# Peptides against a protein of PDB entry 5HB3: the designs that were tried, part 137

Target 1, 150 residues: chain A of PDB entry 5HB3
Amino acid sequence: RQMQDRCMSEYNQRIRNAPEGSIDPFRMACYKIIGRCDLSNRSLDGLQTDVNDWIWLQFNLARETDRSLELAGESYGLAELQASIREIGLKHFPKTAAEDTNGSFGMFFYLQILAGMFEQAIAYLYPFSYVDAVHFAIALTYYGLLRPVD

## One batch from the design tools (peptide; made by RFdiffusion4, then SolubleMPNN)

Design b1_p29_2_s3 (from b1_p29_2, 18 letters changed)
Fold by OpenDDE base, seed 3:
Structure b1_p29_2_s3 (fold): chain B 150 residues (1-150), chain A 29 residues (1-29)
Amino acid sequence: as target 1 above (150 residues)
Amino acid sequence: MKEELERKKREEERKKFEKELLEKLKKEA
């Protein structure tokens, strides 16, 4: 708690008082990840990152902590991440096999699986790869993660 | 050799897509 408060204080001071671009982006990343500062901004500016780094960041930010211990407006959990993934899918990924020109459907399937959106993931994968969808459905059902509709 | 070239091409296309996606995601965040 003391560390978090310190991080929040330093983060706010630097954002308000430091000239734009003068702050070490790695330090700012530490404040965001460890201090849970400014969770409304879910990206790391000024760092050379890839999409995997972005995914890693999203899941680290989506911690299921006691919301009562977090400051108002600084809560970001699995539900919010799932909502974000849905929006990403609608905007940036193919909705049908006919729209798939670059084979990117697998990445969106992967994102949904990571976020525990198993039913939606299988439903999405089915038109792209029937065989893979069936195999994943069987496995997920075996582990009690998929709720089959009778 | 052809298979290696095709693999490299697919990897480059994937990297390009991922880069473009990341830029879009950063703008939306």
Scores: peptide ipSAE 0.385, ipTM 0.823, DockQ to the pose 0.709
Fold by OpenDDE base, seed 2:
Structure b1_p29_2_s3 (fold): chain B 150 residues (1-150), chain A 29 residues (1-29)
Amino acid sequence: as target 1 above (150 residues)
Amino acid sequence: MKEELERKKREEERKKFEKELLEKLKKEA
């Protein structure tokens, strides 16, 4: 029996038989990460975490698997994560250098790079930090991750 | 000393932002 199947079985059993909020949050985290249970909820309630933990979780949940092997509603890959990052950027990060008060643009740039959104990342970074954007663009081009303009 | 204080201030502001961001992200997840 696959670990994922076991986790799913235990998760379903506990959800059905336990009061809401009575399940150990660390156990819930295990079910989510290993068993891919309840992927619609991409946070860990009841745990003290920081933004780095959240980022780590998102990328661990965003697995490129055979979609045919996943249950309906349990599909979450890189494309979905990229869409989420775009939305996060629009809602919570500065759009221009004039809006930047705390240097948070760097975190959004970081998220885009991690998600392979290289062209968008460079385009976003350029007005905030010209020098950094050029250096990253050169490096990404060298490794074939960014297409140069003819 | 002044530079170190300014550095610490910026770090605290960043941490505050990250905490607030996390709260928003959790609500949206």
Scores: peptide ipSAE 0.402, ipTM 0.831, DockQ to the pose 0.799
Fold by OpenDDE base, seed 4:
Structure b1_p29_2_s3 (fold): chain B 150 residues (1-150), chain A 29 residues (1-29)
Amino acid sequence: as target 1 above (150 residues)
Amino acid sequence: MKEELERKKREEERKKFEKELLEKLKKEA
């Protein structure tokens, strides 16, 4: 708690008092990840990141911290991340192969897999790539990650 | 040569999409 409070204090102080562009974005990222500062902002400002970095950040922020210990009012856990990914899918990814112009279905499949949404991921992949969906389903089942519907 | 060019084109399109997606994700976050 003391460390988090200190991180929060330093984070807030730097955001408020530091000249624009003078703040080390990596340091700020550390405060966000380690100190869980400003969790409402789930982006790393001032850093060139890609989708992998973004999802990595989301997972790190979605830590199962004991809700009782999080001073930040809204707990953001795996369930919330999964919900976010679902929403992202609905908004930004093709629902059918006919809508897929850029082969982006694979990215959404990837995000779902990372989030542990295995059943949904396979269901989504199936109409785009039957063979791949079957292969992943077999693999996931083998590792006990996919629950076959009896 | 043709196949390589097509591969590169597809890769560029993918990268473009990912960039656009990231921008959207950042705005929603």
Scores: peptide ipSAE 0.328, ipTM 0.788, DockQ to the pose 0.722
Fold by OpenDDE base, seed 1:
Structure b1_p29_2_s3 (fold): chain B 150 residues (1-150), chain A 29 residues (1-29)
Amino acid sequence: as target 1 above (150 residues)
Amino acid sequence: MKEELERKKREEERKKFEKELLEKLKKEA
């Protein structure tokens, strides 16, 4: 807790007082990841990142065990992450095969799988690729990750 | 040759989409 408080203090001071362009983005990333600072901003500014880095960050920030140690409003768990993924899907990904012009459905399927949203992922994939959806459903069921409807 | 070109085109489109998506995600997060 003491370390977190110090990190938060330094983070806030740098954001507010540092000259423009003088902030080391890697240092800021450390404050966010290690210090759990400013969890409302779930991105790493100033770094060259991709979607994999983004999702990695989301998972690292999604810590349910630390909720009691975090400041009010800074708690973020798996449920919130899953909700975020759902919203991302609604806003940025095709809902039907007819809407998909770029073949981006696979990315959203991927994100859902990573977030443990297996049923939703299969349901989403099914209209885009029946064969793939069936294969994944079989595999997920085999490993006990998908619960078949009776 | 044509198939390879089409493959590359699709890859570029995918990368472009992912980049745009990332920017949107950063703004919303």
Scores: peptide ipSAE 0.330, ipTM 0.786, DockQ to the pose 0.625

Design b1_p29_3_s2 (from b1_p29_3, 19 letters changed)
Fold by OpenDDE base, seed 1:
Structure b1_p29_3_s2 (fold): chain B 150 residues (1-150), chain A 29 residues (1-29)
Amino acid sequence: as target 1 above (150 residues)
Amino acid sequence: NREKEHDLLYELYEKVKEELNKELKELLA
């Protein structure tokens, strides 16, 4: 509940303090989704605003990258950033509840969400918490970020 | 370049983990 309250607080603060239309709709959607879901894992409770800002900065930079800049090694594209996150996940985060000894699955879930990896994030969360995964899936679908299966 | 990105992201994770551990210790004290 503390995590949810913090997410909602951040959302409200950013809406009030930022110029109209200056906040990325994707960012706002993420705050709404995370803020509306109840995660019991404390791995998300320790996330600070500065961490969120850094992740979003990386995400935005990746989205705006020019192909020429990517080739020059001056920036990373969105696909490359997401690929990096996947690889980090494979290396450093648990894949099943049985492997989760430190409760870090929530952090990786959150990172994937912030990177726009919605389907993968839900799929990842599912074996750890079925209920939470369903809630997030519903929320993401509601905001048009997750495509429903036909 | 991708390796550098991996290092940066993992470093961030480690910092967050450290902060969480610190907070947990404080709560349990």
Scores: peptide ipSAE 0.018, ipTM 0.432, DockQ to the pose 0.092; fails the geometry check
Fold by OpenDDE base, seed 3:
Structure b1_p29_3_s2 (fold): chain B 150 residues (1-150), chain A 29 residues (1-29)
Amino acid sequence: as target 1 above (150 residues)
Amino acid sequence: NREKEHDLLYELYEKVKEELNKELKELLA
């Protein structure tokens, strides 16, 4: 309940405080990531903190819903989206560090995170940046978003 | 080519957002 209230409060605040005609901060963040394809780009640092907090809340709530209310319709839609992201990854993003010439791996990492593909995202990121992969793994574990180790 | 790629990625973003919003709505109901 507390998390729900926080999520709604932040969402409403962002929408209400956005200048008319302005791009949603989350959308803007995505554009910057897409355009620059650099996970370590410092220009995202200021925006990233606020956006990340909001994203983490949404992801947590979404995953909680998926776990508690496994509605067939929601699960199917998400699965289809995840399949699409996998396909995009195969076509447009580097599979190894040797293939990465412009840091585009970060964009695919974020796409996987956005789709709730947390384990896959961490596994993908590790060969490109093991430090970042560890940091994200810790964060995702803290929020209970990673699957338990079998 | 890059513009087309951006458009495709944006479409994926919108789909993700829609799905997340749907899930959140159901959770809050």
Scores: peptide ipSAE 0.017, ipTM 0.439, DockQ to the pose 0.032; fails the geometry check
Fold by OpenDDE base, seed 5:
Structure b1_p29_3_s2 (fold): chain B 150 residues (1-150), chain A 29 residues (1-29)
Amino acid sequence: as target 1 above (150 residues)
Amino acid sequence: NREKEHDLLYELYEKVKEELNKELKELLA
């Protein structure tokens, strides 16, 4: 929780002290995401939708229930969910900074985080925002969510 | 189900994007 608290503190400071328009929108989004990296927080404030609830439900069921125990039509396996997100990424999100015209890479990063694809999320974010990727990597490692690799 | 899942995930993306944009505009106003 220390990293989340630090992130939120920094976020609040920037909101209060930064000149108008000086804060990178993506960085702002990152603060929102990292602040909600705790899986106990199933949604961002104001983002509670049927779709969002469905995504969280699928994620939770996929993690807690073996695929063989899943009810047809009510839940998806974690692997299938992650595969779907990966496919969506390939279809709708930029692969490189040069392809990013709308700054949408952060949203795909967010989706990967929601699906527990932490290593992939960090790897994806790295070429777009090195600094942010490092910060998230530290945070995720602190929570034991990121597997260390040599 | 796979297609439906893709649609729902993309819809989530759009909604999140919209909400974030709204919040950012409010913060930067």
Scores: peptide ipSAE 0.018, ipTM 0.455, DockQ to the pose 0.123
Fold by OpenDDE base, seed 4:
Structure b1_p29_3_s2 (fold): chain B 150 residues (1-150), chain A 29 residues (1-29)
Amino acid sequence: as target 1 above (150 residues)
Amino acid sequence: NREKEHDLLYELYEKVKEELNKELKELLA
């Protein structure tokens, strides 16, 4: 939580005022996650930044407490959301870069992140944007949100 | 506090789900 708070603080201080390209890729990855993971021209305008920030924090907390402290109601709601995202992804979003004709992969990546599907999100993003996937993977790993691959 | 956080999270998930569904329908139409 402290790390996320620091990240958010830096985001608030730097992301909107810093010159383009001046921010470290790791930090940029954090900012994009906190800042709604805007990797494409598509965005969810109805989601407030504060809500996204809170979700990010809560996902961190949820994953830290996942095995022992998750409430049935929370887990059920999250599972349903994740299932919905998966279903939508299978039906409507590109599986490969070759299938992406309208640049919608970023939206699906964002949806997966919002649903706490971090490993799946990174795996999905990788063939579309290797660099971004690596940056997010590093960031998520640093914050303990991404499990190491066996 | 933890319980309240979970309740809030659940509520937020539902709201986000609704918003996402709305936005996705618009984007995919």
Scores: peptide ipSAE 0.017, ipTM 0.417, DockQ to the pose 0.069

Design b1_p29_3_s3 (from b1_p29_3, 17 letters changed)
Fold by OpenDDE base, seed 2:
Structure b1_p29_3_s3 (fold): chain B 150 residues (1-150), chain A 29 residues (1-29)
Amino acid sequence: as target 1 above (150 residues)
Amino acid sequence: SREAEHERLGELFKKVEEELNAKLKKLLS
């Protein structure tokens, strides 16, 4: 709690006093992760990141617990993130192999898995790779992550 | 090339990021 409070204090101070774009990107990342500061901006400007880094950040900033219990006053729940991922999937990712021009289906599958959307991930993967979908379904079932179908 | 493919994927995920950020801003406002 003390660390978080200090981070928020420093963040607010720097936002008010520092010239635009002058804050160390790594320091900004620390404020976001540790201090939960400015969670509405989930981009890390000035840092060279890949998709894995981005996904890691998004899920670390997400919280599944009750928003009312968030000490920082700002939270983005897992449920909201999952809803956003579903919507993004409909807009930006292929639904069939014929639509896949850049191999992005695997990334959407991965994104869904990281978000805990296991059943949806398997269902999505199925038309692209039946064999892989079956293998993942078996594995997820083995670990108790896949819900039984009624 | 592999680099070109990575760039295309990068652009795609920028769109994803923008949309997520937009939704987050709305939820936190």
Scores: peptide ipSAE 0.021, ipTM 0.440, DockQ to the pose 0.040; fails the geometry check
Fold by OpenDDE base, seed 4:
Structure b1_p29_3_s3 (fold): chain B 150 residues (1-150), chain A 29 residues (1-29)
Amino acid sequence: as target 1 above (150 residues)
Amino acid sequence: SREAEHERLGELFKKVEEELNAKLKKLLS
């Protein structure tokens, strides 16, 4: 893409020529998100971010395109991200209500939603909160995001 | 308290974030 190439060019130039910390963090974010620059660094330095911002960033940086069409260093598939989230979920989040001592199930649900794991998110939420799971399922279906699961 | 809950949630997410970042770095390296 022409825009991507321009962003990459500007990014490289600024990294080489600008004093450390002199680049506007928001501009840096634009280079990261739009220009796909320096994707090995999955954070936004100089910006105050929360978990939502972080996961949003990861989601956006994960391209749901054929990796073969991108340079190796500039590609990261959504599938890999989702796989990582699943693994983290298995490790850090409760699987049943009985295991949930801190009410953290909702956080993992939310994380999955942000990662586009809609079916899995609903399936996960269901045993914790049937009503909420149904409500989200309806909403996601309405927006065409939820597919029937066998 | 609400604050205590937020702190607990924050710590949990921090762990998740750290692990995810580590995995991402590994995958991209």
Scores: peptide ipSAE 0.020, ipTM 0.456, DockQ to the pose 0.060; fails the geometry check
Fold by OpenDDE base, seed 5:
Structure b1_p29_3_s3 (fold): chain B 150 residues (1-150), chain A 29 residues (1-29)
Amino acid sequence: as target 1 above (150 residues)
Amino acid sequence: SREAEHERLGELFKKVEEELNAKLKKLLS
């Protein structure tokens, strides 16, 4: 809590006093992650990141709490993130193996897994690769992450 | 590898990321 408060204070001071683009991107990342500053911006400008970093960030910034309970006054729950991923899936990713022309199903599967959408991920993967779906289902069940019956 | 597949599909992911970020901003407004 003390660290978060300090990060927010420093962030607010720097955004007011520092010239645009003069703040260390890594410092800004720390303020965002630890202090939950400026949650409306879910990217880390000025940093080289990959898909894993991006998903990790989204997951860490997500909260399962009411907005009124957060110090930052901004909140984004895991449920909202998952809903967004579902919508993205409908728009950008294949629904069937017949629609898969570039192998993008794997990326959507991966995205769902990282977002904790395990049951949906397995269900999605099955028509593309039933063998892999079964293997992942076994593994997720072993770790207590998959619910065979919801 | 997973990383190799993501690199191959990098352009698609960028579009997805942009849309997700836009949705986040809308939800937080």
Scores: peptide ipSAE 0.070, ipTM 0.617, DockQ to the pose 0.043
Fold by OpenDDE base, seed 1:
Structure b1_p29_3_s3 (fold): chain B 150 residues (1-150), chain A 29 residues (1-29)
Amino acid sequence: as target 1 above (150 residues)
Amino acid sequence: SREAEHERLGELFKKVEEELNAKLKKLLS
């Protein structure tokens, strides 16, 4: 709590006193992650990021629903993130192998896995690659991550 | 080519990220 308050204080101070874009991007990332500052902006300006970095950030910024009871100024739950990913999937990714022209199904599968959407990920992968879906299902079951019973 | 495929996937991911960020802003506003 004390550390978070300090980060918020420093963030506000720098935003007020520093020119836009002059703040070190790594420091900005620390303010977002530790201080929960400006969570409406979930991108890291000035940093080269890939899918792993992006999803890692989303998870770090996400909160469990029970933590929403904390009178924090800004909160974002894992459920909302998963809902967003699901919506993106409907808009931008193929639903069948026939629709997949560039192999993008793998990207969406990976995003779902990273977001903890294991059952949905396997279900999605199945029509594209039966063998791979089975292999991943076995692996996820081994680690206790796949729940066959809803 | 593999390189071309990687580029296409990268572009797609960028679009996805932008849309997600836009949705997040709405949720947190």
Scores: peptide ipSAE 0.021, ipTM 0.462, DockQ to the pose 0.041

Design b1_p29_3_s4 (from b1_p29_3, 16 letters changed)
Fold by OpenDDE base, seed 5:
Structure b1_p29_3_s4 (fold): chain B 150 residues (1-150), chain A 29 residues (1-29)
Amino acid sequence: as target 1 above (150 residues)
Amino acid sequence: SREAEHERLYELYKKEEEELNKKLKELLS
């Protein structure tokens, strides 16, 4: 908590007093991750990142158990991440095999799995590959990650 | 904005689509 408060103070001071673009992007990333500063912006400006970096960041920002310790307006959890993924899926990814022209269904399936959206991921995969969906469903059930439907 | 973030995310994943597909194929094989 003390570290978070210090990060917040320094972050706010630098945003107000430093010229635009003069703040070290890595330092800003530290304030974002450790201090939970400015969670309305979930990107790391000025840093080159890949998909793994982005996922890592989102999971670090998704602190459900510590939400009560965060300042008002500076909270972001797994639920918000999952909501964002749903919205992205609705806009950018195929709903059926007939709509899939470039095999992008696999990318969205993978994204949902990474975000812990297991039931939704299996349901999404099913119309594209029945056999694969069943195999993943069995595996996820075995590990206690998928809730069987009665 | 939230919409802009979604667009940026989509473009990021699109650039790595081939790598993701490779990983998926390995999981499905």
Scores: peptide ipSAE 0.020, ipTM 0.430, DockQ to the pose 0.581
Fold by OpenDDE base, seed 3:
Structure b1_p29_3_s4 (fold): chain B 150 residues (1-150), chain A 29 residues (1-29)
Amino acid sequence: as target 1 above (150 residues)
Amino acid sequence: SREAEHERLYELYKKEEEELNKKLKELLS
C-alpha cells in the first residue's frame, strides 16, 4: 500500500506539472499497473502493443473487489471487461459463417472464454461449428463452468 | 498473417477504448 500511495502521488504530480508527452511511457505504465492510476484511460500510450498486450493489460487492471470500498476510478471489474468484449464483438466480429470472410470468429470465441463468458462463447460458436460447440459444452459442463439451461 | 490480424484487432479495440474513455471522462467530470 505504501508503494501504491507513492505511485499515486508521483503520478498526480507529474500529470499536473509535466508537459504533455514528456513522461517516460514505461514509467506511466508502472503507475497505471502498480499504482492503479487513471483507470479511466486503459491504454498505454507511446508503447508498441498488439491485441495480446491489450488483453493482458485489461486482465491485470480488472479487479473483483467490493466496489463500495474503493474510490471511483480506482477499480475496473470483470463485469466491465465482459461488457467491453461484448460490445467489440457486436461491432467488429462476424455473427454468421456468411459474414466470416477472414476467419476471425475463433478469436472472438477465444476472448469470450478467457473472460469467463462460457455460455455466450458456446452460443456464439454454434452457428460456425456445431461439433466444436458441442464438444466445448460437454467439457465446460464436466468442469462445472457451464450453467444448465432452465 | 496472424500478426497482421492482431494489429487490426488492436486498432479496433483501441477505437472502442477511446470512445469508452471519453464517456467515462464525461461521467466523472
Scores: peptide ipSAE 0.017, ipTM 0.356, DockQ to the pose 0.054
Fold by OpenDDE base, seed 2:
Structure b1_p29_3_s4 (fold): chain B 150 residues (1-150), chain A 29 residues (1-29)
Amino acid sequence: as target 1 above (150 residues)
Amino acid sequence: SREAEHERLYELYKKEEEELNKKLKELLS
């Protein structure tokens, strides 16, 4: 907590006093990841990032924390990450095999699994590959990640 | 904006689509 408070103070000071774009993007990343500063901005501006970097960042920021210890606007939970993944999925990824031009269904399935959206991921995969969906469902159930129907 | 960020993220995913799909297939095999 002490470290977080210090990081937040330094972050706010630099944002107010430094010229726009003059702050080292790596330092900004440190403030965001370690100090949890400005979590409303989910990107790392000024850094060349790939999908793996982005996923890593989102999962680190989406930690379950006691909201009573966090300031308003400096909280980002798993639910918000899941909502974002759902939204981009609805817009950019195929819903059926007939819509799948580039074979991108697997990528969206993967993102849902990483985000803990297990039931939705299996339901999504089923129309593309029934066999794979069943196998994943069995495996996830075995590990207690998928709730069986009572 | 949130929408602009989503578009940016989609482009990042598209660039690595083949690699990600390959990795997924490896996990399934």
Scores: peptide ipSAE 0.020, ipTM 0.407, DockQ to the pose 0.548
Fold by OpenDDE base, seed 4:
Structure b1_p29_3_s4 (fold): chain B 150 residues (1-150), chain A 29 residues (1-29)
Amino acid sequence: as target 1 above (150 residues)
Amino acid sequence: SREAEHERLYELYKKEEEELNKKLKELLS
């Protein structure tokens, strides 16, 4: 807690006093991850990142801590990540096979799987590839990740 | 903004879309 408060203080001070872009991106990342500063900005500016880095960051920032216990006022959990993925899906990814011109459905499926949205992922995949959806459903069920619909 | 983040994410994934699709095809084949 004390460390987090210190990080927040330093972060705020630097944001206020430092010219834009002058702060070391790595330091900013540390403040974000350790201090949970500025969680509304979930990107690491100034660093070249790939999808793996992004995913890593999102999961790292996602803490299963009770929001009620988060003193910093900024919380980002799995639920928020899942919500973000849903929103991205609605905006950028095809809903039907007819809309899929670039094969991007796979990416959205992958994102949902990574975020633990297994049921939704399978449901999404189904209209694009029935066979694949069934295969994944079986696999996920086998590993206890998919809740069978009663 | 949240929207800007989503856009950045989409662009990032678009770049890796081909690779992901290839991997998926390999897994599903």
Scores: peptide ipSAE 0.020, ipTM 0.466, DockQ to the pose 0.565

